Peptides against a protein of PDB entry 3NZW. Designs and how they scored, part 62

Target 1, 212 residues: chain A of PDB entry 3NZW
Amino acid sequence: TTTLAFRFQGGIIVAVDSRATAGNWVASQTVKKVIEINPFLLGTMAGGAADCQFWETWLGSQCRLHELREKERISVAAASKILSNLVYQYKGAGLSMGTMICGYTRKEGPTIYYVDSDGTRLKGDIFCVGSGQTFAYGVLDSNYKWDLSVEDALYLGKRSILAAAHRDAYSGGSVNLYHVTEDGWIYHGNHDVGELFWKVKEEEGSFNNVIG
Target 2, 222 residues: chain B of PDB entry 3NZW
Amino acid sequence: QFNPYGDNGGTILGIAGEDFAVLAGDTRNITDYSINSRYEPKVFDCGDNIVMSANGFAADGDALVKRFKNSVKWYHFDHNDKKLSINSAARNIQHLLYGKRFFPYYVHTIIAGLDEDGKGAVYSFDPVGSYEREQCRAGGAAASLIMPFLDNQVNFKNQYEPGTNGKVKKPLKYLSVEEVIKLVRDSFTSATERHIQVGDGLEILIVTKDGVRKEFYELKRD

## One batch from the design tools (peptide; made by RFdiffusion4, then SolubleMPNN)

Design b2_p14_1_s4 (from b2_p14_1, 8 letters changed)
Fold by OpenDDE base, seed 2:
Formats: structure tokens, C-alpha cells, sequence
Structure b2_p14_1_s4 (fold): chain B 212 residues (1-212), chain C 222 residues (1-222), chain A 14 residues (1-14)
């Protein structure tokens, strides 16, 4: 798995691959590693597929209950805290989760929290999570600027996942790309890694380790 | 050391069509190198036009299917005989599986039916309840032999239009029920040739708007 | 008991 999220002047970019594995077996190439909690809030999944899918769906229910009770959308801080508190109750039980809770509220602005099954909860501007995270960081950190245009930011997210998919055997399939703004998240499509690779190679003159 | 799990072998396969879905399984049940039964069905009609199979450890599979069937019954009681949708069934099965997260059902689960728009639907589950909707999925002993074949023949992976120099992919299209049945039969006959835990018989459940139809074919018995 | 972290349980890992 490779997931990433970063804040920039235009909001948040979220990009993820879509491969799932069971040992050496490629279980799926089409996994949805972004859970759309509400129109303003996204969760990402890395680690155990069932753990992430189950508890982030549960989180969605808790967020909806908050909205009904408090008559306002839950904050990203509070949503991530709910998940963090939940996984802490299971500490030592063997849950495997590496998640990012990404969203936009008026009071917080664009916000990213990292939450994992060890009980770690971190607020930050840039996170890459998964077995391919170091490959993604290599590209992302080299090109990241706060002042990126939306177009350049989207490309950078996509390109970073592509780099990870190329080098990490556990990442691949496609890139799912999101842009989170004040008006909510916008889905920017599913990009097959095979097709994307050749396109990027041709346009950039990159990936010269592969003979085309 | 005590192992609470067994392995009863077998293989299952689901394929979604445009207005139908198919779930198929062999009828062989084994323990180690011994054939327990040459005809033990593992694909079930659960009502509400939902078919289900949970392949792996048969005791766990049977338990899961029974629980789901009971869930369907209670759904009708609680919701004035409302039909359980395939997506709701998938969510319910996730909860059944994840409810045993720390002592899982040792099974690969596939369900098939029609979505609320009348389109064919196949959902697949890991042992602890992660799931996704797919056009096709193989599970069980010979899944590794069949799934690549389905990638090629259902999803047209690695196929290109002639004369395009590999630049234009073969377009995706739905397969007819006849084409799907052919692929299922070819999958299982091939798997039977190369895997000792697959064989004896093939039972195919076909879900359409008119209900569930069953077909049976002989497989090699060696 | 099968351990997911050790790959004994064939659970999916994204």
C-alpha cells in the first residue's frame, strides 16, 4: 500500500494506490483505499483491509451521530480522536491500521491527522503511509511547495503514488486521486498505473530504468 | 499443538453479467488426501435472490451461511418482509465475519445477486470481513489458477485491438449467460486437471430477475 | 491460532 495526503494553498491532495495482497498473492487491484465519510471528510486505509474498512465505516456512523446531536459537522480533530480512542481500546489485540483523516471545516480549515493502531495520533501537513511510503516521500518531498497550483498539486500526488507503485511490490493497480477544498472533496478519477506509467515516462522522459 | 481449523478444499467462482450473476462451486469435499464426499454442495440460495458460498473450512462455512440465512429471516421479521438488497447483505456479512475478528471464520466468502438497478453483482470477502464489489472472483484451493484466467477472459486484461500496435485495449463488455457458463466450465475443468482438491462435480447457481436457476456438470473424479 | 501479522491468516492487506 501507498497512501499520501498533503496540505497546500489550494487545500488537501489525497492520493492512494489500489492493490491488496495476501502474502505474495495479489488479492485485488481495485481496492478502494479512500473511505468517503462525508462530503468534507475522507479516511485512508493501510494495513489490514478489514480493520480499516470496518472501523472507518464505524467512524462514519459516529460522525453522522455527532452531526445529528450537535447540529453541526464534526471537526477533523474530533473525528480523528474518536478513531484514535477506539483503536487504543484494542491496543495489543492485533489490529493493523495506518490511517489518515483528511477534511475541511470552517473552524479548522484544511486538516490532516495520521492515526494508527499503536495509538499514535499526529496532526501534520504531509503524510505518506504504507509499505511504499518512502518511495512516495522521495518524490513528494523533492517537489512539494505550499504555493503549488491545484493542477501541479494533483499531479504531484498522482506522480508520487506512481513512483511507489513502480518500486514497491505491494503497491500498484491504479491511483485514486482526491482534492479537498472548503466546498468538500472532489474525486479526480482512477488512473491505471500501467497506462499512467507509460504516459508519464514519455512526457517527462523519466523512468529510464525501464526500456520502452 | 491443537489446530482448530481444517481445510476441506474446493473452489468457488463468481461472475457478474449485465442483468444476471453466477456463483459456482465444485462439489468435492476433502480432508488431507482423502475425499470425504464427491457431492457436497457449497453454493446456497439464501433467499431474496442472493446466493452465497463460504469456501475453506467447511464447518466455518456452514456456520456462516446458516447465520446469514437466519439474518435474512430476521430482516424480514423486523422490516415487514422487505427484500434484503445485495449491498445490505454484503454489509451484514462483513459484520458476521468481523464479529469473529479474533477467531475468524476460515473461509473465502462470495455472494452473488442483482443490485437495486437489476445489474449483476458479485461481492467477495476475506476471512475477517473486508469486501468489495467486483465483476468476477475466484476463491478456494484453485483460486490462484482461475483468477488470472478470469482477469484475461472477463476483464480482458492484456488484450489489445488488432492493428493498434498495443495502444488500444480491448473494450470492456458484458458477457452473455452462455459465455459466462462456458468460462465457468472451462475454469473448473482446467482447475480439476491441476489441483487434487478440485473435482467430482460443478454446481452453478444463476441469478436473474426471475429467480435462481441451478445447473450441474460432471467433473473428473480422479 | 493464525496470526494476521505473520501472514498465517489469508486476510487482505492493502
Amino acid sequence: as target 1 above (212 residues)
Amino acid sequence: as target 2 above (222 residues)
Amino acid sequence: MPDMSQGELPAFVP
Scores: peptide ipSAE 0.173, ipTM 0.798, DockQ to the pose 0.073; fails the geometry check
Fold by OpenDDE base, seed 1:
Structure b2_p14_1_s4 (fold): chain B 212 residues (1-212), chain C 222 residues (1-222), chain A 14 residues (1-14)
Amino acid sequence: as target 1 above (212 residues)
Amino acid sequence: as target 2 above (222 residues)
Amino acid sequence: MPDMSQGELPAFVP
């Protein structure tokens, strides 16, 4: 898995691959590793697919309950804390989760929290999470700046996942891309890695380690 | 060391069509190299036009299917005989599986039916309840033999339009029920030749708007 | 132990 999220002047970019594995077996190439919690809040999945899918869906329910009770959208801080508290209760039980809770509230602005099954909860501007995270960081860190245009930011997110998909055997399939703004998240499509790779290679003149 | 799990082998296969879905399984039940039964069905009509199979350790599979059937029953009681949708069934099964997250059912679960729009639907589950809607899925002993075949023949993976120098993929299209049945039969026939835990018989459940139809075919028995 | 679908995290790899 490779997931990433970063803040920039235009909001948040979230990009993820779609491969799931069971050992050396490719279980799926089409896993949805972004859970749409509400129109302003996203969760990402890395680690155990069932753990992430189950508990982030549960988180969605908790967020909805908050909205119903408080007549206000839950904050990103509170949503991430709910998840963090939950996984911490299971500490040592063997949950495998590396998640990012990404969203926008008027109070917080664009916000990203990293939450994992070890009980770590971090607020930050840039996170890459998964077995391919280091590959993604290599591209992302090299090109990141706060003042990226939305177009450039979207491309950078997509390109970083592509790099990870290329080098990490546990990442691949496609890139799912999101842009989070004050008006909510916008889905920017599913990009097959096979097609995307050749397109990027041609346009950038990159990936010269692969001969066409 | 005590191993609470057995492995009864077998293989299951689901394929979704445009207005139908198919879930198939062999009827061989085996322990190690000993055939326990040559006809032990593992694909079940669970009501509400939902068919289900949980392949792997048969005791766990049977338990899971029974629990789901019971869940369907209670759903009707609680919701004035409302038909359980396939997507809701999938969510329910996730909870059944994840409820045993720390002592999982040793099964690969597939359900098939029609979605609320009347389109064929196949959902697959890992042992602990992650699930995905897919066009096709193989599970069980010969899944590794069959799934690549399905990728090629259902999803047209690695197929390109002739004369395009590999630049244009073969377009996706739905298969007819006849084509799907043929693929299922070919898959199981091939798997039977190469895997000792697959054989004896093939039972295919076809779900349409008119209900569930069953077909049976003999497989190699050696 | 049954195989489960996963996207591995380095922290969770023994």
Scores: peptide ipSAE 0.025, ipTM 0.774, DockQ to the pose 0.064
Fold by OpenDDE base, seed 4:
Structure b2_p14_1_s4 (fold): chain B 212 residues (1-212), chain C 222 residues (1-222), chain A 14 residues (1-14)
Amino acid sequence: as target 1 above (212 residues)
Amino acid sequence: as target 2 above (222 residues)
Amino acid sequence: MPDMSQGELPAFVP
């Protein structure tokens, strides 16, 4: 898995691959590693598919209950804290989760929290999570600027996942891309790695380690 | 050391069509190298036009299917005989599986039916309840032999339009029920040739708006 | 108990 999220002048970019594995077996190439919690809040999945899918869906329910009770959207801080508290209660039980809670509230602005099954909760501007995270960081850190245009930011997110998909055997399939703004998240499509690789190679003159 | 799990072999696969879905399984049940039964069905009609199979350890599979059938029953009691949708069924099964997260059902679960728009639907589950809606899925002993074939023949992976130098993929299209049945039969006959845990018989459940139909075919009995 | 983290069960990992 490779997931990433970063803040920039235009909001948040979230990009993820779609491969799931069971050992050396590619279990799926089409996994949805972004959970749309509400129109303003996203969760990402890395680690155990069931753990992430189950508890982030549960988180969605908790967020909805908050809205019903409090008559306002839950903050990104509060949503991430709910998840963090939950996984911490299971510390040592064997949950495997590496998640980012990304969203926008009027109070907080664009916000990213990293939450994992070890009980870590971090607020930050840039996170890459998963077995391919180091490959993604290599591209993302080299090109990141706060002042990126939305177009450039979207491309950078997509390109970073592509790099990880190329080098990490446990990442691949496609890139799912999101842009989070004040008005909510916008889905920017599913990009098959097979097609995207050749397009990027041709346009950039990159990936010269592959001949063809 | 005590192992709470067995392995009863077998293979299952699901394929969704435009207005139908198919869930198929062989009827061989084994332990190690011994055939326990040459006809032990593992694909079940669970009501509400939902078919289900949980392949792997048969005791766990049977328990899971029974629990789901019971869940359907209670759903009707609690919701004035409302039909359980396939997506709701999938969510329910996730909870059944994940409820045993720390002592999982040792099964690969597939369900098939129609979605609320009448389109064919196949959902697959890992042992602990992650699930995905897919166009096709193979599970069980010979899944590694069948799934790549399904990728190629259902999802047209690695197929390109002639004369495009590999730049244009073969367009996705729904398969007819006849085409799907052919693929299912070819999959199982091929798997039977190369896997000792697959064989004897093939039972296919076809879900349409008119209900569930069953077909049976003989497989190699060696 | 089966330890999924050790790969004893074929759980999917994204």
Scores: peptide ipSAE 0.211, ipTM 0.802, DockQ to the pose 0.069; fails the geometry check
Fold by OpenDDE base, seed 3:
Structure b2_p14_1_s4 (fold): chain B 212 residues (1-212), chain C 222 residues (1-222), chain A 14 residues (1-14)
Amino acid sequence: as target 1 above (212 residues)
Amino acid sequence: as target 2 above (222 residues)
Amino acid sequence: MPDMSQGELPAFVP
């Protein structure tokens, strides 16, 4: 798995691969590792697919309850805290979660929280999460700027996941790409790694370790 | 260490068509090298045009299916006999599975039916309730033998248009029910040849707008 | 141990 999210002047980019594995077995190439919690909040999944899918869906319900009770959208801070508190209650029980809760509220602006099953909750500008995270960071950190255009930011997210998919055996399938703004998240498509790789290689002259 | 789980073998396979879905399973039930039964159905009509199989440890599979059937019943009671949609069924099954997250059902679950638009739908679950809608899925003992075949024959993976030098992928298209049944039969006959836990009989449940139809085919009883 | 056909994704390794 490789997931990433980063803040920039245009909001948040979220990009993830889509491979699921069970040991050496590729269980799926089409896993939705972005959980659309609600129209304004995204969760990413790394670790146990069921743990992430179940609890982030549950989180969506909690966020909805908040909206009903408080008559306003939940903050990203509060949403991430709900999840963090939940997983902390299960600490030691064997949950496996490495998640990012991403959203854009008027009060907070673009906001990313990292939440994992160890009880860690971190607010930050850039996170890569999963077995391929270091590969993604290599590309992301090298090219990240706050002032990226939306187009460039989207490409950078996609490109970073592609790098991880190339090097991490546990990452691959496709890149799912999201842009989060104050108006909510926008899905920017599913990009098959097989096609994307060759396109990027040709356009950039990159990935020269592979002969086409 | 106490292992409460058994493995009763078998294999299941789901394929979604345009306006139908198929869920198939062999009828062999084994423990280790002993055949317990040559005809123990593991694919079930659960009502509301939903078919379900939970393959692996049969005791867990049966329990899960029974619980789901009961869930369907209660859904009708609570919602004025509203038909349970396949996507809602999938969510329900997730909760059933994840409810035992720390003592999981040792099963690979597949359901098949029609979505709310009348299109074929297959959902697959891991033992703890992660689920995905897919065009096809193999589960059970011979899943590793069948799934790559399905990737090639249903999803047309690694197939390209002739004369394009591998630049144009074979376009995705729905398969007819006849084509799907053929693929299912070929899958299971092949699996039976190479896996001792698969054989005896093949039961195929076909879901259409008209309901669930069952077909049965003999497999090797070796 | 259950065969986590979909459940095993690489976890975050800090």
Scores: peptide ipSAE 0.025, ipTM 0.788, DockQ to the pose 0.059

Design b2_p14_2_s1 (from b2_p14_2, 7 letters changed)
Fold by OpenDDE base, seed 2:
Structure b2_p14_2_s1 (fold): chain B 212 residues (1-212), chain C 222 residues (1-222), chain A 14 residues (1-14)
Amino acid sequence: as target 1 above (212 residues)
Amino acid sequence: as target 2 above (222 residues)
Amino acid sequence: AEALPFSLPDPSLA
C-alpha cells in the first residue's frame, strides 16, 4: 500500500494506490483505500483491510451522530480523536491500521491527522503511509511547495503514488486521486498504473530504468 | 499443537453479468487426502435473491451461512418483510465476520445477486470481513488457478485490439449467461485437473429478476 | 498455522 495526503495553498491532495495483497498473492487491484466519511471528510486505509474498512466505516457513523446531536459537522480533530481513542482500547489486540483523516472545516481549515493502531495521532501537512511510503516521499518531498497550483498538486500526488507503485511490490493497480477544499472533496478519477506509467515516461522522459 | 481449524477444500466462483449473477462451487468435501463427500453443496439460496457461499473450513462456513439466513429472517420481522438489498447483505456479513475478528471464521465468502438497479452484483469477503464489489471472484483451494483466468476472460486483462500495436485495450463488455456458464465450467474443469481438492460435481446458482436457477454438472471424480 | 489470508493492504503494518 501507498497512501499520501498533503496540505497546500489550494487545500488537500489525497492519493492512494488500489492493490491489496495476502503474502505474495495479489488479492485485488481495485481496492478503495479512501473512505468517504462525509462530503468534507476522507479516511485513508493502510494495514489490515478489514480493520481499516470496519473502523473507518464505524467512524463515519460516529461523525453522522455528532452532526445530528450537535447540529454541526464534526471537526477533523474530533473525528481523528474518536478513531484514535477507539484503536487505543484495542491496543495489544492485534489491530493493524495506518490511516489519515483528511478534511476541511471552517474552524480548522484544511486539516490532516495521521492515526495508527498504536494509538499515535499526529497533525501534519504531509504524510505518506504504507509499505511504499518512502518511495512516495522521495518524489513528494523533492517537488512539494505550499504554493503549488491545484493542477500541479494533483499531478504531484498522482506521480508520487506512481513512483511507489513502480518500486513497491505491494503497491499498484491504480491511483485514486482526491482534492479537498472548503466546499468538500472532489474525486479526480481512477488512473490505471500501467497506462499512467507509459504516459508519464513518455511525457517526462522519466523511468529510464525501463526500456520501452 | 491444537488447531481449531480444518480445511475442507473446494473452490467457489462468482461472476456478475449485466442483469444476472452467478455463484458456483464444486461439491467435493475433503479432509487432508480423504474425500468425505462427492456431493456436499456449498452454495446456498438465502432468500431475497441472494446466494451465498463460504468456502474453507466447512463447519465455519455452515455456521456463517446459518447466521446470515437467520439475519435475513430477522430483517423481515423488523422491517415488514422488506427485501434485503445485496449491499445491505454485504454490510451485514461484514459485521458477522468482524464480530469474530479475534477468532475468525476460516472461510472465503462470496455472495451474488442483483443490486437495486437490477444489475448483477458479486461481493467477496476476506475471513475478517473486508469486502469489495467486483465483476468476478474465485475463492478456495483453486482460487490462484482460476482468478488469473477470470482476469483474462471476464475483465479482458492483457488483451488488445488487433492492429493497434498494443495501444488499444479490448473494450469491457458484459458477458451473456451462456458465456458466463461456459467460463465457469471451463474454470472448474481446468481446476479439477490441477488441484486434488476440487472435483466430483459443479453446482451453479444463477440469480435473475425471476429468481434463482440451479444447474449441476459432473466433474472428474479422481 | 497458515496465517488466514488477510487482505493486507500493507504488510509492513502487520
Scores: peptide ipSAE 0.033, ipTM 0.804, DockQ to the pose 0.040
Fold by OpenDDE base, seed 4:
Structure b2_p14_2_s1 (fold): chain B 212 residues (1-212), chain C 222 residues (1-222), chain A 14 residues (1-14)
Amino acid sequence: as target 1 above (212 residues)
Amino acid sequence: as target 2 above (222 residues)
Amino acid sequence: AEALPFSLPDPSLA
């Protein structure tokens, strides 16, 4: 898996691959590693597919209950804290989760929290999570600027996942791309890694380790 | 050390069409190298046009299917005989599986039916309840032999339009029920030749708006 | 316990 999220002047970019594996077996190439919690809040999945899918869906229910009770959308801080508190209760039980809770509220602005099954909860501006994270960071960190245009930021997110999909055997399939703004998240499509690789190679003159 | 799990072998396969879905399974039940039964059905009509199979350890599979059938019954009681949608069924099965997260059902679960728009639907589950809607899925012993074939023949992987120099993929299209049945039969006959845990018989459940139809074909009995 | 065939989007977290 490779997931990433970063803040920039235009909000948040979230980009993820879509491969699931069981050892050396490719279980799926089409896994949705972004959970749409609400129109303003996204969760990402790395680690155990069932653990992430189950508990982030549960988190969505808790966020909706908060909205109903408090008559206000839950903050990204509170949503991530609910998840963090939950996984901490299961500490040592064998949950496997590496998640990012990404959202936009008027009170917080664009916000990213990393939450894992070890009980770590971090607020930050840039996270890559998964077996391919180091490959994604290599591209993301080298090109990241706060002042990126929305177009350039979307491309950078997509391009960073592509780099990870190329080098990490456990990442691949497609890139799912999101832009989070004050008005909510916008889905920016599913990009097949095979097609995207050749396009990027031609346009950039990159990936010269592959002859074709 | 005591192993609470067995492996009863077998293979299952789901394919979604435009207005139908198919779930197929062989009828062989095995332990180690001993055939326990040549005809033990593992694909079930659960009502509400939902067919289900949970392949792997048969005791766990049977328990899961029974629990799901009971869930359907209670859903009707609680919701004035409302039809359980395939997406709601998938969510329910996730909870059944994940409820045993720390002592899982040792099964690969597939359900098939129609979605609320009348489109064919196949959902696959891991042992702990991760699920995905897909156009096709193989599960069980010969899944590694069949799934690549389905990728090529259902999802048209590695197929390109002639004359495009590999730049244009073959467009996705729905398959007819006849085409799907052919692919299912070819998959199981091929798997039977290469896997000892697959054989004897093939039961196919076809879900349409008119209900569930069953077809049976003989497989090799070696 | 036999490794159950869990689907792992990232085996490095397992």
Scores: peptide ipSAE 0.034, ipTM 0.797, DockQ to the pose 0.041; fails the geometry check
Fold by OpenDDE base, seed 1:
Parts: C-alpha cells; structure tokens; sequence
Structure b2_p14_2_s1 (fold): chain B 212 residues (1-212), chain C 222 residues (1-222), chain A 14 residues (1-14)
C-alpha cells in the first residue's frame, strides 16, 4: 500500500494506490483505500484492510451521529481523535492500521491527521503511509511546495503514488486521486498504473530504467 | 500445537454479468487427502435473491452461512419483510466476520446477487470482513489457479486489440450467461486437473431477476 | 493450515 495526503495553498491532495496483498498473492487491484466519511472528510487505509474498512466506516457513523446531535459537522481533530481513542483501546490486540483523516472545516481549514494502531495521532501537512511510503516521499518531498497549483498538486500526488507503485511490490493497480477544498472533496478519477506509467514516462522522459 | 482450523478444500467462483450473477462451487469436501464427500454443496440460496458461499474450513463456513440466513430472517422481522439488498447483505456479513476478528472464520466468502439497479453483483470477503464488489472472484484451494484465468477472460487483462501494438486494450464488456457458464465450467475442469481438493461435482447458482437457478455438472472423481 | 491470507494491504504495518 501507498497512501499520501498533503496540504497546499489549494487545500488537500489525497492519493492512494488500489492493490491489496496477502503475502505474495495479489488479492485485489481495485481496493478503495479512501473512505468517504462525509462530503468534507476522507479516511485513508493502510495496514489491515478489514481493520481500516471496518473502523473507518464505524468512524463515519460516529461522525454522522455528531452532526445529528450537535447540528454541525465534526471537526477533523475530533474525528481523528475518535478513531485514535478507539484504536488505542485495542492496543496490543493486533489491529493493523495506518490512516489519514483529511478534511476541511471552517474552524480548522484544510487539516490532515495521521492515526495508527499504535495510538499515534499526528497533525501535519504531509504524510505518506504504507509499504511504499518512502518511495512516495522521495518524489513528493522533492517537488512539494505550498504554492503548487491545483493541477500541479494533483499531478504530484498521482506521480508520487506512481513512483511507489513502480518500486513497491505491495503497491499498484491504480491511483485514486482526491482534492479536498472548503466546498468538500472532489474525486479526480481512477488512474490505472500501467497506463499512467507509460504516459508519465513519455511525457517526463522518466523511468529510464524501463525500456519500452 | 493445536490447530483449531481444518481445511476442507474446494473452490468457489463468482462472476457478475450485466443482469445476472453466478456463484459456483465444487462439491468435493476433503480433509488432507481423504475425500469426506463427493457431494457436499457449499453454495447456498440465502433468500432475497442472494447466494452465498464461505469456502475453507467447512465448519466455519456453515456457521457463517447459518448466521447470515438467520440475519436475513431477523431483517425481515424488523423491517416488515423488506428485501435485503446485496450491499446491505455485504455490510451485514462484514459485521459477522469482523465480530470474530481475533478468532476469524477460516473462510473466503463470496456472495452474489443483483444490486438495486438489477445489475449483477459479486462481493468477496477476506476472513476478517474486508469486502469489495467485483466482477469476478475465485476463492478456496484452486483460487490461485483460477483467478489469473478470470483476470484474463472476464476482465480481459493483458489483452489488446490486434494491430495496435499493445496500445489499445481490449474493451471491457459484460459476458452472457452462456459465456459465464462456459468460463465457470472451464475453470473448474482445469482446476480439477491440477488440484486434488477440487473435483467430483460443480454446482452453479445463477441469480437473475426471476430468482435463483441451479445447474449441476460432473467433474472428475479422481 | 496456512492462515487464509488476510488481505493485508500492507504487511509493513504488522
């Protein structure tokens, strides 16, 4: 898995691969590693698929209950804290989760929290999470600027996942891409890694280690 | 060391068509190399036009299917005989599986039916309840033999239009029920040749708007 | 019996 999220002047980019593996077996190439919690809030999945899918879906329910009770959208801080508190209660039970809670509220602006099954909860501007995270960071860190255009930011997110998909055997399938703004998240499509690779190689003159 | 799990072998396969879905399974039940039964159905009509199989450890599979069937019954009681949608069924099964997250059901679960738009739907589950809607999935002993074949024949993976120098992928299209049945039969006959835990019989449940149809085919009995 | 492969999208978190 490779997931990433970063803040920039235009909001948040979230990009994820879609491969699931079970040891050396590719279980799926089409996994949805972004959970759409609400129109303004996304969760990402790395680690155990069931753990992430189950608990982030549960988180969605908790966020909805908050909205119903409080008559306002839950903050990204509060949503991430709910998840963090939950996984912390299961600490030592063997949950495997590396998640990012990404969203926009008027109070917080664009906000990213990293939450993992060890009980770590971090607010930050840039996170890459998964077995391919180091490959994604290599591209992302090298090209990241706060002042990126939305187009450049989307491309950078996509390109960083592509780099990870290329080098990490546990990452691949496709890139799912999101842009989060004050008006909510926008889905920017599913990009097959095979097609994307050749396109990027041609356009950038990159991936010269591959002949074709 | 005590192993609480058995492995009863077998293989299951789901394929979604445009307006139908198929869930198939062999009827062999085995322990190690000993055939327990040559006809032990593992694909079940659960009502509401939902078919289900949980392949792996048969005791766990049977338990899970029974729990799901019971869940369907209670759903009807609680919701005035409302039909359980396939997506709601998938969510329910996730909860059944994840409820045993720390002592999982040793099964690969597949359900098939129609979505609310009448489109074929196949959902697959890992042992702990991660689920995905897919066009096709193989599960069980010969899943590793069949799934690559399905990738090629259902999803047209690695197929390109002739004369395009590999630049144009073969377009995705739905398969007819006849084509799907053929693929299922070919998959299981092939798997039977290469895997000792697959054979004896093939039971295919076909879900359409008109209900569940069952077909049976003999497999090798070696 | 080999554990049915838990779809661990990422074994690195285990």
Amino acid sequence: as target 1 above (212 residues)
Amino acid sequence: as target 2 above (222 residues)
Amino acid sequence: AEALPFSLPDPSLA
Scores: peptide ipSAE 0.035, ipTM 0.794, DockQ to the pose 0.041
Fold by OpenDDE base, seed 3:
Formats: sequence, structure tokens, C-alpha cells
Structure b2_p14_2_s1 (fold): chain B 212 residues (1-212), chain C 222 residues (1-222), chain A 14 residues (1-14)
Amino acid sequence: as target 1 above (212 residues)
Amino acid sequence: as target 2 above (222 residues)
Amino acid sequence: AEALPFSLPDPSLA
């Protein structure tokens, strides 16, 4: 898995691969590693697919209950804290989760929290999470700027996942791309890694380790 | 060390068509190298045009299917006989599976039916309840033999239009029910030849708007 | 007991 999220002047970019594995077996190439918690809040999944999918879906229910009770959208801080508190209660039980809770509220602005099954909860501007995270960071960190255009930011997210998909055997399939703004998340499509790789290679003159 | 799980072998596969879905399974039940039964159905009509199979440890599979059937019954009671949608069924099954996250059902679960638009739907589950809607899925003993074949023949993976130098992928197209049944039969026939845990009989449940139809085919009995 | 065939998008967290 490779997931990433970063803040920039235009909001948040979230990009993820779609490969699931069971050991050496490719279980799926089409897994949705972004959980659409609500129209304004995204969760990412790395680790156990069931753990992330179940608890981030549960988180969505808790966020909805908050909205009903408080008549206000839940903050990204509060949503991430709910998840963090939950997984912390299961600490040592064998949950496997590396998640990012990404959203935009008027109060917080664009906000990203990392939450894992060890009980770590971090607020930050840039996270890459998964077995391919280091490959994604290599591209992301080298090209990241706060002042990126939305187009450049989307491309950078996509390109960073592509780099990880190329080098990490456990990452691949496709890139799912999201842009999060104050108006909510926008899905920017599913990009097959096979097609994307050749396109990027041709356009950039990159990936010269592969002879086409 | 005590192992609470058995493996009863067998294989299942689901394929979604345009306006139908198929869920098939062999009827062999084994323990180790011993055939317990040559006809033990593992694909079930659960009502509401939902067919289900949970393949692996048969005791866990049967328990899960029974729980789901009971969930369907309760859904009708609680929701004024509303038909359970396939997506809601998938969510329910996730909860059934994940409710045993720390002592999982040792099964690969597949359900098939029609979505709310009348399109064929197949949902697959891991033992702890991660689920995905897919066009096709194989589960069980011969899943590793069948799944690559389904990728090629249902999803047209690694197929390109002739004369395009591999630049144009074969377009995705729904298969007819006859084509799907042929693929299922070929899959199980091939799996039976190469896997000792697959054989005896093939039961295919076909879900359409008109209900669930069952077909049975003999497999090799060795 | 053989490890249950869990789908693990990221085995590094398993």
C-alpha cells in the first residue's frame, strides 16, 4: 500500500494505490483505500483492509451522530480523536491500521491527522503511509511547495503514488485521487498504473530504468 | 497446539453479468485427503435474490450463512418486509465477519445478486469482513488457479486489440449468461483436473430479476 | 494454524 495526503494553498490532495495483498498473492487490484466518511471527510487505509474499512465506516456513523447532536459538522480533530480513542482501546488486540483522516472545516481549514493502531495521532501537512511510503516521500518531498496550483498538486499526488507503485511490490493497480476543499472532497478519477506509467515516462522522460 | 479450524476444501466463484449474477461452487467436501461427501452444497439461496457461499472451514461457513439468513429474516421484520439490497447485505455480512475479528470465520465469502439498478453484483469478503464489489471472484482451494483465468476471460486482462501493437486494450464488455456458464464450467473442469480438493459436482446459482435458478453439472469423481 | 488469508493492503502494518 501507498497512501498520501498533503496540505497546500488549494486545500488537501489525497492519493492512494488500489492493490491488496495476502502474502505474495495479489488479492485485488481495485481496492478503495479512501473511505468517504462524509462529503467533507476522507479516511485512508493502510494495513488490514477489514480493520480500516470497518472502523472508518464506523467513524462515519459517529461523525453523523455528532452532526445530528451538535447540528454542526464534526471537526477533523474530533473525528480523528474518535478513531484514535477507539483503536487505542484495542491496543494489543492485533488491529493493523495506518490511517489519515483528511478534511476541511471552516474552523480548522484544511486538516490532516495520521492515526495508527499503535495509538499514534499526529497532525501534519504531509503524510505518506504504507509499505511504499518512502518511495512516495522521495517524489513528494522533492517537489512539494505550499504554493502549488491545484493541477500541479493533483499531478504531484498522482506521480508520487506512481513512483511507489513502480518500486513497491505491495503497491499498484491504480491511483485514486482526491482534492479536498471547504466545499468537500472531489474525486479526480481512477488512474490505471499501467497506462499512467507509460504516459508519465513519455511526457517526463522518467523511469529510464524501464526500456519501453 | 489446538487448531480450531479445519479445511474442507472446495472452490467457489462469482461472476456478475449485465442483468444477472452467477455464484458457483463444487460439491466436494474433504478433510485432508479424505472425501467426506461428494455432494455437499455450499452455495445457498438466502432470499431476496441473494445467493451466498462461504468456502473454507465448512462449520464456519455454515454458521455464517445461517446467521446471514437469520439477518435477512430480521431485516424483513424490522423494515416492513423491505427487500434487502445486495449492498446492504454486504454491509451486514461485514459486521457478521468482523464481529468475530479476534476469532475469525475461516472462510472466503462471496455473495451474488442484483444491485438496485438491476445490474449483476458480486461481493467478495476476506475472513474478517473487508469487502469489495467486483465483476468476478474465485475463492477456496483452487482460487489461485481460477482467478487469473477470470482476470483474462471476464476482465480481459492482458488482451489487446489486434494490430494496435498492444496500445489498445480489449474493451470491457458484459458476458452473456451462456458465456458465463461456459466460463464457470471450464474453470471448474480445469480446477478439478489440477486440484484434489475440487470435484464431484458443480452447482451454479444464477440470479436474475425473475429469481434464482440452479444448474448442476457432474465433475470428475476422483 | 495457517495464517488466515486476510487482505492486507499494506503488509508492513501487519
Scores: peptide ipSAE 0.032, ipTM 0.801, DockQ to the pose 0.040

